Peptides against a protein of PDB entry 6A30. Designs and how they scored, part 46

Target 1, 150 residues: chain A of PDB entry 6A30
Amino acid sequence: AQDADNVLQPIMDLLDSNLTLFAKICEKTVLKRVLKELWKLVMNTMERTIVLPPLTDQTMIGTLLRKHGKGLEKGRVKLPSHSDGTQMIFNAAKELGQLSKLKDHMVREEAKSLTPKQCAVVELALDTIKQYFHAGGVGLKKTFLEKSPD

## One batch from the design tools (peptide; made by RFdiffusion4, then SolubleMPNN)

Design b2_p15_5_s3 (from b2_p15_5, 7 letters changed)
Fold by OpenDDE base, seed 3:
Structure b2_p15_5_s3 (fold): chain B 150 residues (1-150), chain A 15 residues (1-15)
Amino acid sequence: as target 1 above (150 residues)
Amino acid sequence: SASQQRIKELTEAMK
């Protein structure tokens, strides 16, 4: 459980303020599209962080997400004015375009087999992340999360 | 856990 929390902490720190802001300013269809792209990015980043570098590097997940998810900043941002909100949506659309291109460049690195300990951490982390993206039914559908090829 | 608390807060913010 502690290991799973250590893996999730950088992801949650990065996503928390940004998703809260997006939930308030985005139209429902735009928000769903943003969540789908973020889901793919988070899954790919988590896989790389668990498989490639040591689990002790707690800052790596946040750094990887920030590098590829341009515009996702850590910090409590006040709700922008309506004009600022429109600009934020425009920026989000641009970021989504970049995320879609990233998927094509994510070379399937040779999936090293995970140790039993790593598998247990991944399973626990996946359940938590699925609940996070489902967000009590206002986020992504359970069917999408469970059948995701990522 | 801290992650569970954040999930709850996000869920409430998205309602």
Scores: peptide ipSAE 0.083, ipTM 0.674, DockQ to the pose 0.793
Fold by OpenDDE base, seed 4:
Structure b2_p15_5_s3 (fold): chain B 150 residues (1-150), chain A 15 residues (1-15)
Amino acid sequence: as target 1 above (150 residues)
Amino acid sequence: SASQQRIKELTEAMK
């Protein structure tokens, strides 16, 4: 469990900084699209971090995200006032665009065989991430999450 | 876990 948390923390920090805002400002269909893109990004990031490197740690994931996610705001976003709303929406859209670019630049490599430890970590992490994206039913459907590549 | 707690918080925020 601790290992899974260590793997997830950098990803969750990134998501936390943005998703709360997105949930409040985006229309439902737009939000779902955002979540789907983020889901793909998360899956790719996990694959790279867990499968490719022999060692998995929070620092590595953080480094990968920082290295490729240049310009993403890392701070917790406060809901904008009406005066700042347009700019905040623009910034959110910009950040989303950067995430999309990150995804596109993340070349998926063939999955290597996982050690038993890595496999266990992945399983725990995936369960947690699925719960996150499902968001008590307001996020992505379980059926989508189960059918998506891990 | 800390992650699970955060998920719960985010879930509530997204409702």
Scores: peptide ipSAE 0.081, ipTM 0.675, DockQ to the pose 0.831
Fold by OpenDDE base, seed 2:
Structure b2_p15_5_s3 (fold): chain B 150 residues (1-150), chain A 15 residues (1-15)
Amino acid sequence: as target 1 above (150 residues)
Amino acid sequence: SASQQRIKELTEAMK
């Protein structure tokens, strides 16, 4: 559990403020599309971070994601003014475009054998991330998350 | 866990 949390921490740090912002600003259909793209990116990033390098390199996930996410404005409690909101949407769209480019450059790696420890961490991490993206039913559908390639 | 608490917070934010 602790190892899974360590792997997830960099991802969660990036997603926390940004998804809160998106939830407040974006229309539901737009938000759903954003979440789907982020889901794919997160899955691919996790595969690379856990399968390719040693499990000890837990910060790699956050580093990879942050390279393309730093320009995204963090969410505010107060709803922005019209001008601020429009700019935030524009910035968010721009950052999502950068994330999409990252995804396109991510090549599927050859299947590698995982140690029992790595397998356990992956399983716990995947369950947590699925719950995160499902968000109590207001996020992505469970069926979509379950059909996504592991 | 910290992750579980964040999930709850985000769930509420998305309602």
Scores: peptide ipSAE 0.079, ipTM 0.668, DockQ to the pose 0.801
Fold by OpenDDE base, seed 1:
Structure b2_p15_5_s3 (fold): chain B 150 residues (1-150), chain A 15 residues (1-15)
Amino acid sequence: as target 1 above (150 residues)
Amino acid sequence: SASQQRIKELTEAMK
């Protein structure tokens, strides 16, 4: 469980502020589309983090996410006024762009076989991230998350 | 876990 949390923490830190903002500023259909893209990104990131490098290389995700997350405001984003709303949309778009770039900066290495411990960590991490994206029913559907090819 | 707690917080924020 702790290993799963360690793997997910950098991703969750990045997602926490962004998803809160997106939930406030996006229409439901747009939000679902954003969540689907984030889901793909997270799955790909997890694959590269857990499957390709050893679990000990958690520093790479942290470094990559930190390089892209320097502009992420930690905290509950207040609903912007009309003038502030535009700036928040621009900031959100910038943050989304940074997330997309994160995928491109991770070199695809050959998939390695996972140890039983790594498999258990992946399973726990997947369950947690599915719950995260489901968000008590306001996020992505469970059926989508379970059938995702990512 | 810390992750589960954050999930709860995010779930509430998205309601």
Scores: peptide ipSAE 0.084, ipTM 0.679, DockQ to the pose 0.796

Design b2_p15_5_s4 (from b2_p15_5, 7 letters changed)
Fold by OpenDDE base, seed 4:
Structure b2_p15_5_s4 (fold): chain B 150 residues (1-150), chain A 15 residues (1-15)
Amino acid sequence: as target 1 above (150 residues)
Amino acid sequence: SASQERIKKLTEEMK
């Protein structure tokens, strides 16, 4: 469990900063759409990290996400005005678009095999992320999360 | 765990 938390820390730091703000400023339909895009991005990033890690698992995910998550620091959640909120959504969409493009240019290396212990940690981490995006039923549907690449 | 607490927090914010 602690190992899984350590693996998730960089992702969760970014997600906490962004999703907490989005939850406050977005209408439900918009929020769901944002969550879906973030989910796809996170899953694609994790898949590449697990299958073809050019960097250590923690550094790759954290570095890639931090490069595009600039401007939303953990703990700096202020409720913006409606106009400010709209601008934040557009900025987030721009950042997500940039990260998606970066995915296509990521260096591909030879696939690495995971030990049983590493697999268990990854599975636990993935389950935790799914729970995070599901958010007790107010987030993404379980069926959607289960169809996404891991 | 720390992750579970974050999930709870997000759940509350999204209600």
Scores: peptide ipSAE 0.271, ipTM 0.833, DockQ to the pose 0.790
Fold by OpenDDE base, seed 3:
Structure b2_p15_5_s4 (fold): chain B 150 residues (1-150), chain A 15 residues (1-15)
Amino acid sequence: as target 1 above (150 residues)
Amino acid sequence: SASQERIKKLTEEMK
């Protein structure tokens, strides 16, 4: 458990800063949309970090935005602030690009399959992140989180 | 754990 907490700390620091801000400034429906997009970005970033060699933050962000950007542009998110909700998500995605550093904590050698110990840490980390996005029932639905490819 | 405390904090902030 302590090892998983240590591995998750960089991710949690990034998520805490962004989600705390969004929780304060967004109404409920907007917040749900933001959480869904952030969830997709986190899952894709983790998958790439584990499976692929470390990508440059810009390359990773660009690829993620290209895959998910078509969905983001169609949803006019009415945010109470002067900032476009899409722009806020893009800014959050740029910060989430730092999740590439997670590879250094979870996988020592880039080209090898995860050891059983590493797999156990990843599973615990994924469960913790799901709980974080569920946020005691006020965040994303469990059914949505469980259907996400991991 | 530290992670559980963060989850609890976020849950309270989102209510």
Scores: peptide ipSAE 0.277, ipTM 0.839, DockQ to the pose 0.787
Fold by OpenDDE base, seed 5:
Structure b2_p15_5_s4 (fold): chain B 150 residues (1-150), chain A 15 residues (1-15)
Amino acid sequence: as target 1 above (150 residues)
Amino acid sequence: SASQERIKKLTEEMK
């Protein structure tokens, strides 16, 4: 469980900041669309990292995500005024763009098998991410999350 | 866990 939390911490920091902002400024239908796109991006990134990791250490996910998430701290403190909201969305989009770049930087290598420990960490991480995107029933539907490739 | 606390917080903020 601790290993899963360590792996997820950087992405959760990014997601928490972005989703908290979007929850405040977006209409519900727009928010759901944003959640779906974020889910796809996260799943695609995780899939590539797990199946074709450039490094043997799964902690690399956290390091890479932390590197790309650092820019988000500057927007965290200000309650968005109308003008601040647009700038915060722009900054959030920029940070999400960095996550996309991370996906593109993953080297295509031969698929690696996971150790039992790595499998357990991945399972816990995926379950946690699903719970996060479900958000107690106000986020994405469980059926949608379960149909996504892992 | 820290992740579970984040989930709870997000759940409340998205209501």
Scores: peptide ipSAE 0.254, ipTM 0.826, DockQ to the pose 0.804
Fold by OpenDDE base, seed 1:
Structure b2_p15_5_s4 (fold): chain B 150 residues (1-150), chain A 15 residues (1-15)
Amino acid sequence: as target 1 above (150 residues)
Amino acid sequence: SASQERIKKLTEEMK
């Protein structure tokens, strides 16, 4: 459990403030769409960390998310105004789109086999992330999270 | 855990 929390810490640090803000400023249907795209991004980032682990899982996930989330972080500092919120959503969407394109261009190296311990940590981390995106039922549906590639 | 507390916080913010 502690290992899973450590792995998730960089992801949670990035997502917490942004999702909290989006929850306040977005209409429900728009928010769900944003959550779906963020879910895909997180899953892709984790996959890359497992397949291409030049860094520790924690450091790599945090670095990848930070590198492509500059516009999202800038929005975090701004007051939640309607105009600012719209711009933040636009910037976030643009960044997510760029990350999606990057995925298509990434050459998969041979996946390193994880030890049984590492597999257990990843499974626990994935379960925690699913719970996070479900957000007690106000976020994404469990059925969506379970059917999505992880 | 710390993650569970964050989940709870987000859940409350999204209500």
Scores: peptide ipSAE 0.247, ipTM 0.821, DockQ to the pose 0.842

Design b2_p15_6_s1 (from b2_p15_6, 7 letters changed)
Fold by OpenDDE base, seed 2:
Structure b2_p15_6_s1 (fold): chain B 150 residues (1-150), chain A 15 residues (1-15)
Amino acid sequence: as target 1 above (150 residues)
Amino acid sequence: SSQQRIEELTKKMKE
């Protein structure tokens, strides 16, 4: 549990700051869409970070941002601020690129498959992230979260 | 803890 918490702290810090901001500025339906896109981004980033070598992290982040950035443009919340909600989401997604560092916490050996211990940590981490995105029922539905590949 | 953070976020999301 402690290992999983340590791995999740950077992610939780990033998500907490951005989700707090989005909760304030977004209407509920838009917020739900944003949460879904962020969930996908987090899951894809984690998957690629675990599977791919560290050297591909920048390319991976760029690819993920390009794929998910286009989907978020359609959910325009007219924010009164000079930085439109889209730009804020883009910045948040860019910051989520720091998830690449999760590999360093989860995998110590570059060339080897995850040990059983590491797998257990990943599973616990994923469960925690699911709980976080569910947010006591005010976030994403459990059914949506459960359909995501582990 | 992660649990405490989830609770805090839950509270904020309900406001």
Scores: peptide ipSAE 0.200, ipTM 0.789, DockQ to the pose 0.769
Fold by OpenDDE base, seed 5:
Structure b2_p15_6_s1 (fold): chain B 150 residues (1-150), chain A 15 residues (1-15)
Amino acid sequence: as target 1 above (150 residues)
Amino acid sequence: SSQQRIEELTKKMKE
């Protein structure tokens, strides 16, 4: 559990900042679309991380996620004017774009078999992320999350 | 800690 939390913490920090912002400024329909895109991004990133286990890449992703997550917190103090909200969305999109770029820079190494411990951590991490995106029923539907390729 | 964060997020999304 602790290992899974450590792996997820940078992702959750980024997601918490972005989702909190989006929840405040977006209507339900827009928020749902944003959540779907974030879900796809997270799943794709995790898939590559699992397939490409080099520890170096995880640390880079974590560092990038933390660096960008902290940047969003500094902007949070000002009352979101519509202009500020748009800029924050743009910044969030830029941050997500950087995550995508990092994903593209991950050298496709041969898929290494995961140890039983690693499998357990991944399973727990996936369950936690699903719960996170479900957000007590306010987020994405469980059916949608379960149909996504793990 | 992850569960607490989920609960906090859920609360924020309901506001």
Scores: peptide ipSAE 0.202, ipTM 0.789, DockQ to the pose 0.763
Fold by OpenDDE base, seed 1:
Structure b2_p15_6_s1 (fold): chain B 150 residues (1-150), chain A 15 residues (1-15)
Amino acid sequence: as target 1 above (150 residues)
Amino acid sequence: SSQQRIEELTKKMKE
């Protein structure tokens, strides 16, 4: 459990700030769509990190996400106007689009097999992420999360 | 700590 938490901290730090902002400014259907895209991005990033671990899982994920997320508003939600909110969404969408392109630039090397211990940590991490995106029922549906590839 | 963060986010999203 502690290892899973350590791996997830960099991801959660990025997601907390952005999702908090989106939750405040987005209509429910728009928010759901954004969450779906973020879910796919996170899953793809984790998959690549597990298969191609050049660094520790937490460091690599954190670095990759932070590199492309620098332009997203950090923590302090000051959206004084509707216009500002719209611009923030546009900027966030642009940055997320750039993250998606990162997938194409990562060269697939041979998949490293995980030890049983590593598999257990990954399973716990995935369960935690699913809970995070479900957000007590206000986020993504459980059925959607369960259909996602592990 | 992760569970606590999930709960906090859930609360914020419900507001």
Scores: peptide ipSAE 0.179, ipTM 0.775, DockQ to the pose 0.811
Fold by OpenDDE base, seed 3:
Structure b2_p15_6_s1 (fold): chain B 150 residues (1-150), chain A 15 residues (1-15)
Amino acid sequence: as target 1 above (150 residues)
Amino acid sequence: SSQQRIEELTKKMKE
């Protein structure tokens, strides 16, 4: 548990700052939509970082931002401030590119499969992130989180 | 700990 906590601290710091801001500026429906998009981004980034270590950070971030940025713009979600809210989400998504730092902690050798120890740490980290996004029932539903690819 | 941070975030989101 301590090892997983140490690995997650940078991610948690980033998420805490962004989610706190979004909770203040977004109404409930908008906030839920934002959380769903952030969840998808986090999961996709982790999947690529862990499963596809050879991919460059820029390639992963660029692909994720292009895919999710288009989806977020088309969403009928009226953000309280039109241009500013979308831009803030985009900036937050860009900052989540720092999840690549998790690669440095979890994957020492880019071309090799994870060791059993690393797999255990990843599993614990994923469980912690799910709990974080659930936020004691205020965040995303457990059913939504569990349907996401591990 | 991560658990403490989750509790703190939960509190903030309920306010």
Scores: peptide ipSAE 0.196, ipTM 0.785, DockQ to the pose 0.753

Design b2_p15_6_s2 (from b2_p15_6, 5 letters changed)
Fold by OpenDDE base, seed 5:
Structure b2_p15_6_s2 (fold): chain B 150 residues (1-150), chain A 15 residues (1-15)
Amino acid sequence: as target 1 above (150 residues)
Amino acid sequence: SSQERIKKLTEEMKK
């Protein structure tokens, strides 16, 4: 559990910052769309990381997400005016775009098999992320989360 | 913890 939490911490920090902001400034329908796009991005990033682990197993997802998430910390404190909210969404979208670019820069290496421990960590991490996006039932539906983002 | 983060997000999304 602790290993999974450590792996997820960078992505959760990014998601917490963005989703907290979006929850405050977006109506429910818009928020749902944002959640769906974030879910797809997260799943695609994780899939590539699992299939093509270019970095050390424990820090890879976190490092990849931290490099792109650091830009989001600067905007955290100011009460978003509507104008500020739009800019924050734009900045968040830009950061998400950088995550997509990172995906393209991942060198195609041969798929490495995961150890049983790594598999358990990934499984727990995936379950935790699903629970996070479900958000006690106010987020995405379980049926949606169980489907492939592709 | 992850559970605390989930709880926090749940509360924020209910507002």
Scores: peptide ipSAE 0.395, ipTM 0.885, DockQ to the pose 0.709
Fold by OpenDDE base, seed 1:
Structure b2_p15_6_s2 (fold): chain B 150 residues (1-150), chain A 15 residues (1-15)
Amino acid sequence: as target 1 above (150 residues)
Amino acid sequence: SSQERIKKLTEEMKK
């Protein structure tokens, strides 16, 4: 469990930053759509990381997401605290578009074999991420999270 | 720590 938590910290930092903002500015149905797209992106990124681990177990997932997230942030105009709701929605929509493009550029590579320990860590990490996106029932439905985006 | 983050996000999404 501790290993899974350590692996997830970088990705959780990125997700917390983005989802906290979206939760504040988006209507419920829009927020749900954002969550679905982020879920797909996270799953695809994890798949790529498992297939081609470029870094250590603790940082690889977070680093990959951060690398792509920085590209998203550069297109992110810092929402001024005084921006009207319309501008905030526009910026959120722009970010969603960038996320979609990022998903399309994620290439499947040949899977590398994992040790039993690594498999256990990945399973725990996936369960934790599912819980995160479910958000006590106010986020994504369990049935959606149980379906592979692949 | 992860569970704490989940709880925090849950509360934010309830607003």
Scores: peptide ipSAE 0.382, ipTM 0.881, DockQ to the pose 0.699
Fold by OpenDDE base, seed 2:
Structure b2_p15_6_s2 (fold): chain B 150 residues (1-150), chain A 15 residues (1-15)
Amino acid sequence: as target 1 above (150 residues)
Amino acid sequence: SSQERIKKLTEEMKK
């Protein structure tokens, strides 16, 4: 459990800051949409980090943004300020590229496959992230979280 | 802890 918490610490810090902001500025329907897109982005980033270790942060960010960035950009936040809520979401998505750093915690540079211990940590980490996005039932539905991201 | 973070987010999203 401690290992999983340590692995998740960077992403949790990022998610806490961004989701707190989004919760304040977004209408509930918009927030739900944002959560879905962020979930997809997180899952894809983790998958690429684990499956394709040689990829650079820039490569992962670029690929993820190409696939999901357009969806995030449509998250219209009625912000009275010139700070484009879309830009905030975009920035958050870009920062989620830092999930690549999870590789350093999960996989040693020379290992093409995860050890059983590493797999257990990943599973626990995934469960924790699912709980986080579920947010006691006010976030994403469990059925959505249990599906593989497209 | 992760659980504390989840609780905090839950409360924030209920507003």
Scores: peptide ipSAE 0.405, ipTM 0.891, DockQ to the pose 0.686
Fold by OpenDDE base, seed 4:
Structure b2_p15_6_s2 (fold): chain B 150 residues (1-150), chain A 15 residues (1-15)
Amino acid sequence: as target 1 above (150 residues)
Amino acid sequence: SSQERIKKLTEEMKK
């Protein structure tokens, strides 16, 4: 559990800030759409990070997201003005578009073998992320989370 | 912890 938390921390730091902002400024339907796109992005990034390169650095996924997500908030923000909020959403959407291309920029390699310990950590991490996006039932539906984002 | 983060997000999204 602690290992999974450590692996997820960089991702969660990014997600917490952005989702908090979006929860405040987005209408429910818009928020759902944002969540779906973030889910896809996170899952695709994790898939590449875990399957292609070795799972050696717990910060790899977070680093990738931060590197390519320059316009994403890194801290809990106060509710901005309407104009500021609109710009933030626009920037976030733009960044999401760029991040979605990460999968295509990575050189395809043969899948890496994971140790049993690594597999257990990944499994727990994935479950935790699903719970996070489900957000006690107010986030994404379980049926959506069980599907491939591709 | 991750669970605390989940709880926090849940509460924020309920608003």
Scores: peptide ipSAE 0.408, ipTM 0.890, DockQ to the pose 0.744

Design b2_p15_6_s3 (from b2_p15_6, 4 letters changed)
Fold by OpenDDE base, seed 3:
Structure b2_p15_6_s3 (fold): chain B 150 residues (1-150), chain A 15 residues (1-15)
Amino acid sequence: as target 1 above (150 residues)
Amino acid sequence: SSQERIEKLTKEMKE
């Protein structure tokens, strides 16, 4: 557990700062939508980082931002501040590109399969992130978190 | 710890 916590600290710091801000400025429906989009972004980024280590950070971020950025703009979600809220979400999504730092902790050698120890750490890390997004029942539903983001 | 962070976020989202 300690190893997984250490690996997740940078990601959790980023998520804590952004989610705290969103919780304060967004009404509940908007907040749920933001959480769903962030969850998709986090899961896709982690999947690509872990499963496809050879991909460059810029390629992953660019693809994710292009795919999810269009979805956020078209979303029927009225953010409390028109242009500012969408821009803030976009900026937060861009910052989540720092999830690539997880690659440095989990994958020491590019293009190699994870060791059994690394797999165990990844599994624990994923469970922890799911619990984080569930937030004691006030966040995302378990059924949503267990479903593939693809 | 991650558990403490989860509890903190839970509290913040309930407010």
Scores: peptide ipSAE 0.356, ipTM 0.867, DockQ to the pose 0.708
Fold by OpenDDE base, seed 4:
Structure b2_p15_6_s3 (fold): chain B 150 residues (1-150), chain A 15 residues (1-15)
Amino acid sequence: as target 1 above (150 residues)
Amino acid sequence: SSQERIEKLTKEMKE
């Protein structure tokens, strides 16, 4: 569990601020759409990071996301004014657009086999992320999460 | 912890 948490920390640090912001300022339907896109990005990034490079680099996912998601704030975002909120959404969308290109920017390598321990950590991490995006039932539906692209 | 983050997000999304 602790290992899974450690693996997730860089991702969660990036997501927390953005999701908090979106939860505050987005209409429900828009929020769901944003969550879906974020889910795809996270899954794609994790797939590339886990399958191609060694899992031992727990910070790799976070580093990649930070590198391509420059300007994404960490921590809880205060509710901005209407004007500020619009700009923040725009900036976030721009950054997410850059993140979507991460998969293409990485050199394709052969998939590396994981040890049983690493597999267990990955499975736990994936389950935790699903729970995170489900958000006690107010986030993405379980059916969507189970069918999500990876 | 991740669980705490989940709970926090859940709360924020319900508001």
Scores: peptide ipSAE 0.353, ipTM 0.865, DockQ to the pose 0.762
Fold by OpenDDE base, seed 1:
Structure b2_p15_6_s3 (fold): chain B 150 residues (1-150), chain A 15 residues (1-15)
Amino acid sequence: as target 1 above (150 residues)
Amino acid sequence: SSQERIEKLTKEMKE
């Protein structure tokens, strides 16, 4: 469990910052759509990170995600005015779009086989992140999360 | 720590 938490911390740091902002400024249906796209992005990124580099590098996922997220300054998100909110959504969407492009630049190396211990850690990490995106029932539906490729 | 983050997000999304 501790290993799974350590692996997820960099991802969750990024997600917390973005989702907190989106939760405040987005209508429920828009937020749900954003969550779905983020879920897909996270799953794709994790898949590549698990397959290409050893799971031992706990910071790698966070580093990959941060390279494209530099624009989210830890600044006190003053709830921007309506006009500022729209611009923030646009900027966030642009940043997310750049993350999608990262997928195309990652060269597929041969999939490294995970040890049974590593598999267990990945399973725990996936369960935790599913719970995170479900957010006590106010986020994504369990059925949607369960259909996502592991 | 992860559970605390989940709870925090849950609270924020309910508001």
Scores: peptide ipSAE 0.323, ipTM 0.851, DockQ to the pose 0.771
Fold by OpenDDE base, seed 5:
Structure b2_p15_6_s3 (fold): chain B 150 residues (1-150), chain A 15 residues (1-15)
Amino acid sequence: as target 1 above (150 residues)
Amino acid sequence: SSQERIEKLTKEMKE
């Protein structure tokens, strides 16, 4: 569990900041669309990470995500003024763009077999992130989360 | 923890 949390922490830090902002600014329909796009991005990034050697890539992903995520106020976003909201959305979009760039820089290497421990960590990480995106039933539907994003 | 983050997100999305 701790290993899975460590792997997910950089991604969750970015997602928490962005989703907290979007939850306050966006209507339900828009928020759902944002969640779907984020889900696809995260799943595609994770897929590439699993194919790549875990340790070096996780450190790189974590460093890149933290470097770009530090600019978002991690605190309870007060209802921003319209101008502040626009700037925050822009910043969030920029950070999401960095996540996309990270995905593009991940070279798909030959699939290496995972150890049983690595498999267990990946399974737990996937279950955790599904629960995160489901958000107690107010997020994405379980049926959607069980489908391949491809 | 991840569970705390899920609970936090759930709360935020319900507001």
Scores: peptide ipSAE 0.341, ipTM 0.859, DockQ to the pose 0.719

